# Peptides against a protein of PDB entry 8HF1, part 54

Target 1, 320 residues: chain A of PDB entry 8HF1
Amino acid sequence: NVMLYATKPTEVMVSFPHQEQVLTVTRLISAEIEKFYVSLDLMNIGVQPIRRSKSLQCLRDPSKKSFVKQLFNDFLYQMKEYGIYAASIAIISLIVEFDIKRRQAETLSVKLMHRTALTLCEKIRHLLVQKLQDMTYDDDDDNVNTEEVIMNFSTPKVQRFLMSLKVSFADKDPKDICCLVFVERRYTCKCIYGLLLNYIQSTPELRNVLTPQFMVGRNNISPDFESVLERKWQKSAIQQFRDGNANLMICSSVLEEGIDVQACNHVFILDPVKTFNMYVQSKGRARTTEAKFVLFTADKEREKTIQQIYQYRKAHNDIA

## One batch from the design tools (peptide; made by RFdiffusion4, then SolubleMPNN)

Design b2_p13_2_s2 (from b2_p13_2, 6 letters changed)
Fold by OpenDDE base, seed 1:
Structure b2_p13_2_s2 (fold): chain B 320 residues (1-320), chain A 13 residues (1-13)
Amino acid sequence: as target 1 above (320 residues)
Amino acid sequence: SLSVEYLDLDELL
């Protein structure tokens, strides 16, 4: 009975102050989105012909209004949880999505809805960029992507995450790094990826050390709506990470489904661990002898987080 | 200077 003692990773908790930095700009943006929702509810988009596309999703949102609200709600979440710098990147993804939907619109009413959403996104982008520029001497868009601007306009959670990366990986050999970063939401992967690209580029100690990629879990609902480009990109990102051409992978929690990711030496959980499965599977990726499993918690939630991890450890030991 | 406080969960549990 060689009980291969799977070397348990060192479990580390990073605390951060709960700063409700309710910036005036975030209140203005939230108020503009709420006004837009009132306008959106009054929009008559007409009965779209239910294209008998067998995907259950086309049946759930006949008006496509719920999808528009979902994207703005995900944006509001990202702005709250990651800060206005991450929000400035997240809004670009909404602009791209609404422009695609506007071009694909079969009716004038749907085209107008997506155009109105796009106009709001551009207004939000300008409000965010203007606020980032308040820290810069020059109006050049490239000047907002400094380490200082990124750090000052990120939430305490993101600040601690970026600092943890800098402390953990500054001037290391890229080959010695195999890092996973878990986030809850699909759209968070992309905005944190964009934030990390800019942060790494602005941080000399990381520029030649960290090569990030991101992976969005398969939406179980429709393999047909995953663009051929998204599927190719995901395969390429995974392959780059396997080949060591990328050494940091940002993943949504949906990596629970059987993606064979190599043994990592660092696993960061940027968002709260909500399930036992997420805890076991994410921790199970930290398999090297010196592997670190890093959790982020608000100081106010520290005790609750500790108790939750204790319960998960107990449950895991009762099954093993 | 923002410091990162690392807490070992094995010491806390």
Scores: peptide ipSAE 0.368, ipTM 0.882, DockQ to the pose 0.740
Fold by OpenDDE base, seed 4:
Structure b2_p13_2_s2 (fold): chain B 320 residues (1-320), chain A 13 residues (1-13)
Amino acid sequence: as target 1 above (320 residues)
Amino acid sequence: SLSVEYLDLDELL
């Protein structure tokens, strides 16, 4: 019995100030989305033929309106939690999705609904990009993808995360890095991936050090709705991380699905730990000697977070 | 310069 003394990772908490970025642009975007919801509720899209797919009793709203609202609510969440720079990346994913849905529309009314949503996304994109450009005093450099712009238009949480990456990994050998970044929501994986690509490219100390990848969990709804492209991407992303061609993996609650990820030396929890299982499984990936498990908490929620981690540690020790 | 304060959870708990 080799007691693999699973060396407990060093658990670190990073605090950040609770700053609601009350930007005028954020208020304008929220108001435009709310106005769009009122218009969307008034749209008559007709009765969609219920495709009798036998297995999915989860009737996606036959109106497809709920899916449109979900995508905008997910966008509003990213804008609030990660900032307007992350929102400028997130909105592109909505544009792509609504353009696909517009082209796949079976009726003129559904096509018009997705077109109206797309027009709103283009307006939001313009408002975000304009606000990112307002900080570049030099009229000539259209490049909003600088370290400074990313930092200034990110939430305090994202700022502390990016700084933690820079401090942890500046000028290190890429082969010595195995990093996981956990986020709560599937769509956040892609948004934070896009942000990290731009940040790493703008940060000389990280350009040849960090190679990010992202993985989204299997869609619990049905493997049949996962595009062949998404499934290929997931397999490729995991393989790149196993082969060391990627050394930073952004993932959601994928650990519950038994995805075999190697032992990591860094695990970052970017969003609040909501469950004991998430705590144990994510911490259980930090298995190397001197592994770090890093949590992010708002100063306002520090005490609540500490107490929650204490309860999880106690529960883990009572089971062990 | 934004400083990152790292708090050891083993010292806090």
Scores: peptide ipSAE 0.362, ipTM 0.880, DockQ to the pose 0.762
Fold by OpenDDE base, seed 3:
Structure b2_p13_2_s2 (fold): chain B 320 residues (1-320), chain A 13 residues (1-13)
Amino acid sequence: as target 1 above (320 residues)
Amino acid sequence: SLSVEYLDLDELL
């Protein structure tokens, strides 16, 4: 019996400098969102009609304001963790969501609340785009999607991630690539997807090499609230990745939920590994003979991250 | 030039 030693993936840690770049525009945007929260708390949106569906009974009056605050808090997180360029993409998703909610509003007060949120998002978008244009000579909006602008307005973590993609995949055959990128949050998948589309298009060595897709984990709150469109899109994205029409997949908790994704040769963990399950399941997708498992860590958190990975390896070997 | 520091975790652990 030749014990096929399951070739363990090569585990690599990429360090990045911990720079809290507190830009003036980031402070201004945060202050505008805080002012909006004070205004939002003063808004009387009235008692919302109880929709008779059994699963919707929990969506009382606080839930609509809470959902607006959640979207802006997720935006603020993305701006801090991924940078101004990623924030310029993330804000478009908020604009689309608040416009849908504004049109679907059953009351004038709820319609006004979503309109006020939308107006703030448009102001934030303008402030972000103006800041991206500070590096361009021409006022042409299309010129903000260059490799240089993306790199300069991204956090050190995102810069190291993009450089690692370029070094790993420049001028390779797209058929030889099966890459997973893990992120912590659902909304980050779409934001990083939009960033990667623009980066790949601006980088000649990657333009015909990488075809990205994204997958969003099922909403733990209710699978009934996933739009029929989101479920169709998720199934299509998985199928494109299985068929090799996409060779890079951005995932949140999707692999924890038992979505059958093929064995990959590259797995990138863009956000910190917070759980043993996330470590084992993400690493367990790097199964090819020369598979790489790449972690990103701030220099200040390097020793703590190494100790956490050691404990996870030990715990995994004790169960196996 | 931005350098990427790669650390092999099998050498560190």
Scores: peptide ipSAE 0.358, ipTM 0.875, DockQ to the pose 0.721
Fold by OpenDDE base, seed 2:
Structure b2_p13_2_s2 (fold): chain B 320 residues (1-320), chain A 13 residues (1-13)
Amino acid sequence: as target 1 above (320 residues)
Amino acid sequence: SLSVEYLDLDELL
């Protein structure tokens, strides 16, 4: 087993307070999305043109509405798990996606559905940006991307993550850094990437130190043009990380998909470790002599997390 | 000051 000869990384747990950021804006946004779901269920998008076999017909209309709901559910998750600053970045990705789908729409009814979703995203973006601006007392969009605004509008988990990056990498040589950040959801990779770009740019100690990239799992399910662009991005991102042009890589289930990344000196697990395979594979990337494997846990989930890691360690030792 | 509390998992397990 190649891992038997690898130096065991230092395993660190970072605790964060469980604060439900129950902002009025997050409640309003959630209520607007729920109202939209009711309206979406009432939308007649008609029967889509039959270009493929009869079995795909009945699934097309539900799949288009379900995709719209999936994107908003992923947004709601990001807003809850990462905060309203991360949500302001996440909503831009929804805007882009719905604009693409609106332009690709084969029917007026589908075009209208995506236009309605896009209009809601613009409203949500305005509500988020307004809330970020309320703290800066400045109408300039550039003023919402400060270290202070990012920190204040991030969840305690994200705050501790950003602080851990600052403490770990402030004024270090970029060539000595190989960092992986694991997140659960594919969509979170883009959100955390956008947040990190702004945080690094606003943090003098990091702006010339960290160069982030992201990689998402290969969704082999869609042969669409989007899958070609995503494959090109993934290849470019991996190559930049191998060449040292990027030194921080945000990953989802990429290791489970057999994407080989180099040995790293830092591995951050931003989301809960849900599987033994995720634990072993992510930990197995922290292979340098001084490698750190960092977990994030809410204080209330600390004991449960410790017990889960104990079970994974035991299971790993029984297989090794 | 926001401090990061680091817990060594080898000390906790």
Scores: peptide ipSAE 0.364, ipTM 0.879, DockQ to the pose 0.751

Design b2_p13_2_s3 (from b2_p13_2, 5 letters changed)
Fold by OpenDDE base, seed 5:
Structure b2_p13_2_s3 (fold): chain B 320 residues (1-320), chain A 13 residues (1-13)
Amino acid sequence: as target 1 above (320 residues)
Amino acid sequence: MLQVEYEDLDELL
């Protein structure tokens, strides 16, 4: 009986101050989005044909308006949780999505709806970039991608995460790094990926050390063209991480059953652990002898986080 | 310099 002592990872908690970014720009953006929702509700886009694949497509509001609201609500969440710098990256993904949907629109009313959403996204992008430029002396858009600007316009959570990466990986051999970063939402994967690309490029100690990639969990929504491209991207990203062409992988909490990712030496949980399965699956990826499992918590949620991890450890020991 | 405070969960539990 070789009890394979599964080497338990070192479990570390990083606390951050709960600071609501009370910025005038974030309030203005939120108010413009709410004003847009009122206008969107008044838009006559006609009855959209219900595509007959019964089960999961019934969750797509036939009006397509709920999908527009979902994208802006996900943007507002990212701006709140990750900061203005992350929001400036997130808004580009909305611009791309609404431009595609505008071009694919079968009716003038739907085309106008997506055009109005796109115009709002461009206004939001301008407000965000202008706010990032308040710290730069030069008008060049490239000057907003400095380590200082990224840090100052990120939430305390993201600041602690970036500092944890710098402390953990500065001047290390990229071959010795196998890092996972878990986030709750699929859209956050791409946003944090874009933020990390800029941060790594602006941080000399990380530039040749970290090569990030992201994977989006399978959208169990209909096998449309978007889902085929996402599945191809996901397979390519996983393969790059297996081949060592990427050493940091950003994943949504939808580690669906069957993404076989290699054993990692670092696992970061950027968002709160909401489920026992998330705890066990993410911790179960930290399998090397000196593996670290890092949790981020707001100071106000620290005690609740500790108690939640205690309950998860107890439940895991009762099953093992 | 923003210091990152690391707390070991085995010491807290």
Scores: peptide ipSAE 0.473, ipTM 0.915, DockQ to the pose 0.762
Fold by OpenDDE base, seed 2:
Structure b2_p13_2_s3 (fold): chain B 320 residues (1-320), chain A 13 residues (1-13)
Amino acid sequence: as target 1 above (320 residues)
Amino acid sequence: MLQVEYEDLDELL
């Protein structure tokens, strides 16, 4: 029972104002995606050739259209939850993925579908980058990757998270840092990773202090070549974190799946704690002396969050 | 300067 000897981390909550970034650009992007969904539903992608593996039922691969919609829905979620700056990073991942799928397309109709999705992603990228540039007064320094731009175009949650990192780790020895950041969704790991790379590079006090990595949950759905690359990346990222070549790891539910990482001195829960298992397992990683377990909550959800943590603590004490 | 306010959950519970 390894839990019996774990020092209890200091559990802290960081509240943030619930501000929906209701920018004109976010409304335009959402409307363009909805128009695209209507067009996508009208696209005849034909019957996909059944590769000779299992059963007759895959006549229409709704999975190809559903996958395209899933990626855009995941993007819309990131834009809402993390802000325009995070969305500018997230859209690049969609561009890469749709370009791969376009090149791998077995039919002209599927190729056209992914091309249309890619064209929309490029339009969205342009709208996002233009909006990031509108706040850079200097026409000559198109560097949208400043601390100021990142902060101004991030949601209050992400702002508080970045500030918490700065306060916690400014000018510290990288060797004394072992930080986990938990997010709900696997695609958010890469988005927050890209944001953190730019933030750390733009924040002198964190340069050479924080070295982030990310790990994503295994996609159990497709054992294809993508799953081999994801597994290799995940193994490499974990190894870098174990070797101390990375000192901040962004994770989804992957640690719940039994991926063992070292004892950490900081655990940040960026998204709401939705399960008792997530609470216990993430908190159980904050095992060093003076370890901190940091929760982020919207002010409007503060009482509900406190009550939920109380219930989880009670349930944990009843099992211990 | 935006300050991060930390609330101790042991004081809240």
Scores: peptide ipSAE 0.463, ipTM 0.909, DockQ to the pose 0.776
Fold by OpenDDE base, seed 3:
Structure b2_p13_2_s3 (fold): chain B 320 residues (1-320), chain A 13 residues (1-13)
Amino acid sequence: as target 1 above (320 residues)
Amino acid sequence: MLQVEYEDLDELL
């Protein structure tokens, strides 16, 4: 009986300075979104046709206004947690979503609501792109997708993450890399994916080394609201990662839902570990020889993070 | 140069 000692991953913590980057542009964008919420609350969109779900309660559909507010609140979260560069990518996803909703609008009032949201997104995009261009001294190169611009307009957390990727994977063979990146929110997967595409393309040592892909969590509300396109994308993304056509996968809580992913040599936890299940499931993917499990923490939350990991390790050993 | 400080959790716990 060769007891295969399951090699435990090396668990590493990376600290970053807590900077509240209070930029004038972020305050302006937040104020424009709050003004839009006041306007949105005053909009009469009428009684929405209730698709008869079997429950008899005609809930007046606050869902259409609530969905618009949810997308902007998720955008404000991305801008705060990941920075202005990540926000410039996140706003494009809102533009696409509001254009789809505008085209699908059954009433003129709903069409106008989504058009007003879209106009605000285009204004926000312009303000973000203008701020990214303010650091390019050369009038001739409109290319805001440089390593320098990405680093300067990212939060300290994202800066440490990108540096950790560069140190870990510079000039390595792509076949020897199997990396997972965990994030808390579904919309963060797409945002960090777009950021990584631009960062890898701007970083010579990572060009042709890292091929990113992303997976978005199932909508907790209903599998019926997940578009056929999103399900096809998820299936294709998993298959590309299994076949080695992608070697870095960005995930939310999706891997908790029983998606079979291969053993990885690197697992990065970009957002705080909030649950025991997230800790055990994400760590349980770092199963190769010399696997690394990397946590990111703000300096102010360092002691609390250490104590939380100690409690999770104790609880895991009591169950094993 | 931004430095990345790595702390081993097995040394901290």
Scores: peptide ipSAE 0.463, ipTM 0.911, DockQ to the pose 0.754
Fold by OpenDDE base, seed 4:
Structure b2_p13_2_s3 (fold): chain B 320 residues (1-320), chain A 13 residues (1-13)
Amino acid sequence: as target 1 above (320 residues)
Amino acid sequence: MLQVEYEDLDELL
């Protein structure tokens, strides 16, 4: 009964300005993806053999095209929600995935589809990297991984998150830190992990303080496509966090599946809390004395967020 | 320097 002995964490909200700065580069990338979808819909990939794996009737979306569209839609979401810098990391994950799928293609038509997707990802990567370099006045330093570049090409939400990490953890003993960062999507865990590695490395006050890891939930869509490597990596990441070799864990809805994570002193909710269960489970990890539970909200959604938390608190008190 | 403003939800609710 996990609820009975939890010290109530200090619940804080961080507001950020809603900047729909529609950069020309983001419009160009969106238009290239839309043009690619039109081309993808016209591609004849033939009837793909449904390999009935003996395990559960998970409605694998039988369309190899829908999976390609899902990855680009997740990329567009990350670019919108986290910014151009996060998008430059996210696109690398698509490149890796489409190269694997291209090599595993059983037909020439499917191989060509994944090759076309890969070519688009390389074009997008070039557009993003070029835009990150536009701030480096010195042609000689190709280093787009500075604190300044990360901050300037991140959304206001990500800027406030990174600053909250700096204020909370600058020059602290790494042993005194147990931090969780919750995100909505599986792909965001890896993207924010890559962003945090670069930010921590560029920020002297954090370099020897924060050691991040990430954890992705089991892929309910394809347990057979969870590479033995991904499952080993997830187990290793959890173990490193338990052993104190990592002190910041980025996770999605993984806590609902009974992964026992230790009591944390900081819990950051980077994306909107969409369910009562997510609120209770994530807050329930902030159990140490003086634990903080930090929410991020856009100014335009501030009142709605406050009312939603009020309803969750009321519902929690009515069940307790 | 961007300032992070923290609002206590126990004061807002």
Scores: peptide ipSAE 0.471, ipTM 0.913, DockQ to the pose 0.767

Design b2_p13_2_s4 (from b2_p13_2, 6 letters changed)
Fold by OpenDDE base, seed 1:
Structure b2_p13_2_s4 (fold): chain B 320 residues (1-320), chain A 13 residues (1-13)
Amino acid sequence: as target 1 above (320 residues)
Amino acid sequence: SLTVEYEDLDKLL
């Protein structure tokens, strides 16, 4: 019962403008994905033999088309929520997944489906990278991974988050930092991790200060779905964070699984707090005397966010 | 200059 002596963290809200910067490139990408969905719906991939892989997921989508659509929808979400720079990293994860699925395809029709998806991902990647390069006035510096490019092609939420990191941690001792970053979606952890690696590397004040890691929750459906690689990565990432070899951990919903992460001095909630449990658990990680619990909210959702936090505080006090 | 404005929730509640 570690409830008793948790110093209440300072709870801070950071507002950001709700600018849906609908870039022409994002519209084009969305339209290409929608065209692909029409094509995908017309693909006859046959009834897949129900291989009794113990995985309930193989039973749920006999067509595997819904999974393909899910990955692209998850990508579209990241592009919208985090910006085109984050999308350029996110698309690589889709490329890797579709290449694996293409190689593992049991039928020619399924192989073709994943190949078509992969071809679209490469087109999307090219469109994103080209758009990132449009800001590099120097024809010779193909480096799209500058602080400027990252900031300019990130959403206001991500911009405020990155600036909050810079302001909070510039030129600090790495040992004095224990930071958690909570995101809603599992796939966002890896995307934001890649973004942070590039941002930290491009930001002198953070380069030797922040060492990020990421942790993805278990797939709620079955522990059998965690690849041996994912489990190994999670264990390694947690251990590095425990040993102080990493001082910033990006998490999605992982606290629900009882993964005891150390007491942190900073907890950032990058995405909206949707549940009381998420609020209590994430806040409960900010346990140092000077701990900060930082929420990000769109200006339009500010009042709703404040009211929601009030209700969560009330509910927490009624249980305590 | 992007500024980060921090609002203390204890002052807002």
Scores: peptide ipSAE 0.467, ipTM 0.905, DockQ to the pose 0.759
Fold by OpenDDE base, seed 2:
Structure b2_p13_2_s4 (fold): chain B 320 residues (1-320), chain A 13 residues (1-13)
Amino acid sequence: as target 1 above (320 residues)
Amino acid sequence: SLTVEYEDLDKLL
């Protein structure tokens, strides 16, 4: 009964042209990562000293090589889905992570593996930064973080997202803003956060309006790999958003994990809505008067997106 | 000018 009085958010769709940024730099980076995977498969990292896990049998820790490949695969996804500017931010996260893993390595072979991964990340970073600089004619690092560079080196999806933020929030009171941005992948939260920081700083109409934060879902697959630092960050990020010190929150599957965030006036779904639960839960956060629920779709996927939302609405009405 | 076009899903469904 009480759910019937929830003001239904205005559901809107933003279409964007399906343009694959087939840049020479993206092909070069992909080819360098593929070459690295071949080299990584040939690396003998030896038998890992089994500290605590009773399963003596998997003496080869495929998990360390698989983790390295996962990070580069997530980077390749971010580069494809969000563009080379977002990739320049994403690669920094890989650099930090591989440097931590290199320092924490208990064996010389594992240390060398993470060092090789780190060296590749630095090469990728240089290729990306060089490509960003090719438009600015200036060698200054500050010149790659302009609104123009961010827009030109972002995918059409990200361009439409940034424009939607500008149109929605330009010169508004930051207290009147409670915005959620949903992304599919954990690592995308940090990438989009870094992109938004630079975009907001470069956009005068947003600089004192939007204060972004990010929240990543708990890695249910490996809770032991969740650093104490990540848990502290999540707690701090949620608190800042509750206290109004942040008014835009980038989230992954966090809502599916039962993290309660306040009622929002804007909910952006940056990635395709893949599940009914994601649709209902994300939409269920747009609960203020005049709340907007914004979906992004490629023009080619427009009809499929409409049909998917229709099916989710039908399923929701059949349960209600 | 880059325009954002919003399609109302209630009109499409």
Scores: peptide ipSAE 0.465, ipTM 0.902, DockQ to the pose 0.791
Fold by OpenDDE base, seed 5:
Structure b2_p13_2_s4 (fold): chain B 320 residues (1-320), chain A 13 residues (1-13)
Amino acid sequence: as target 1 above (320 residues)
Amino acid sequence: SLTVEYEDLDKLL
């Protein structure tokens, strides 16, 4: 019975100001999406021709409109939670998804629906890029990926996260770093990954120090939407992190299902800890002697976060 | 300059 005293990680909290950056561009984008929802509700996708049971088809057409609305709602959430720079990356993922769905469309009505969604995404992309360019003197697309532009067009939460990475990892040996970043939503993993690639490339002190990767858990809601490519990517990403070819892994809360990753020295919780299981499983990845477990909280939610962590610690000590 | 303040949870609990 070697009670390996699992060295408890140092738990730290980083507070950030609750600033609603009410940009005119974010209001315009939200209004264009709402107008699109009205148009989408009026679209006759048509009753697909009855092959077998009438009942299953009537359920499929609402699901296609619902999926389009879900992707735009997830985009609006990312724009609010991470900022307009993160939104400029997130919109590319919607463009790719709607272009795939447009090509795979079995009917002209479904093809037109995805084409209209794609046209809106291109308009949103243009509005976001134009706003990022307002801080750049040169019209070159590469000039919007500077440390200054990334920081100025990120939310206070993302600013504090990027600064925490810079302070924690500047000029360190890449071999001494094993970092996890937890986010709530699957789509956020890829968005924060793209943001980190650009931030690391624009930050000399992090170049060749941090090599990010991302993984999304299994899609329990719709296994039919998991492309064979996404499953291959997930396996490759985990293997690269195990082999040390990546030293920072962005993951959604699906690590609750026991993805076997190595002992980490840094664990960042970018989004609020909503469950006891998420707290225990994420904290349980910070296993090195000098491991840090970093929580991010809005100032307005600071006391609520402290009380929640207290209850989770108490519950964990009562079962350990 | 943006500063990152780290609060030790063991001191707050």
Scores: peptide ipSAE 0.465, ipTM 0.902, DockQ to the pose 0.745
Fold by OpenDDE base, seed 3:
Structure b2_p13_2_s4 (fold): chain B 320 residues (1-320), chain A 13 residues (1-13)
Amino acid sequence: as target 1 above (320 residues)
Amino acid sequence: SLTVEYEDLDKLL
């Protein structure tokens, strides 16, 4: 019996400087969102039509205002964690969502609420794009999607991640690459996907090497509200990754939900590993010979990260 | 040039 020694992946840590880049534009955007929350709390959206599901007469659907606040809070998180360039991609997803909700609004008051949110998103998009253009010396090149602009307007974490991709995959055969990128939040998957599309297109060493896809976890709160379009996208994205038509997959908690993805040679953990389950499941996808498992940590959290990984390794060996 | 430093976790643990 040849005990197939399960080749353990090489586990590496990449440290990055903790820089809270508090730019004037990020302060202005945060202040405009806070002013909007005050106005939103004063809006009378009236009695919401009872959705034909179960008996709870909650006449006021706080869920519609709560959903608007959730989208802006997720945007503020992405701007802080990934930078202004990532925020310029994230705001487009809010514009699309609020335009859909505006068109689907059953009342004039709800239509007006989503219209006001949309107008704020358009203002935020303009402020972000204007700030990205401030670094282009050439008045004629409106192209904010250069490697330089992406790098300069990304957080140190995202800068180290993009450099790690370039060093790992420059001029490699696309067939030899099977890469996973884990992020904490569902909305981050689409934001990082849009950033990677622009970065890969602007980087000659990667444009014919990396083909990204993204997959978002099921909404635990309401699987019934997953659009038929989102479910079709997830099935198409995972199939493209299985067929080798995509070689880099951005994931949230999806792999924790038992979606079978092939053995990978690279696994990047872009956000902090918060649970033992996340550590075991993400590491468990790095199964090829010479597989790499890459963690990103702020310098100030380095010791805490090392201690946490030690505890997870010990707990995993005690169960195995 | 932004250098990426890789620390081997098996050497740190």
Scores: peptide ipSAE 0.461, ipTM 0.903, DockQ to the pose 0.732

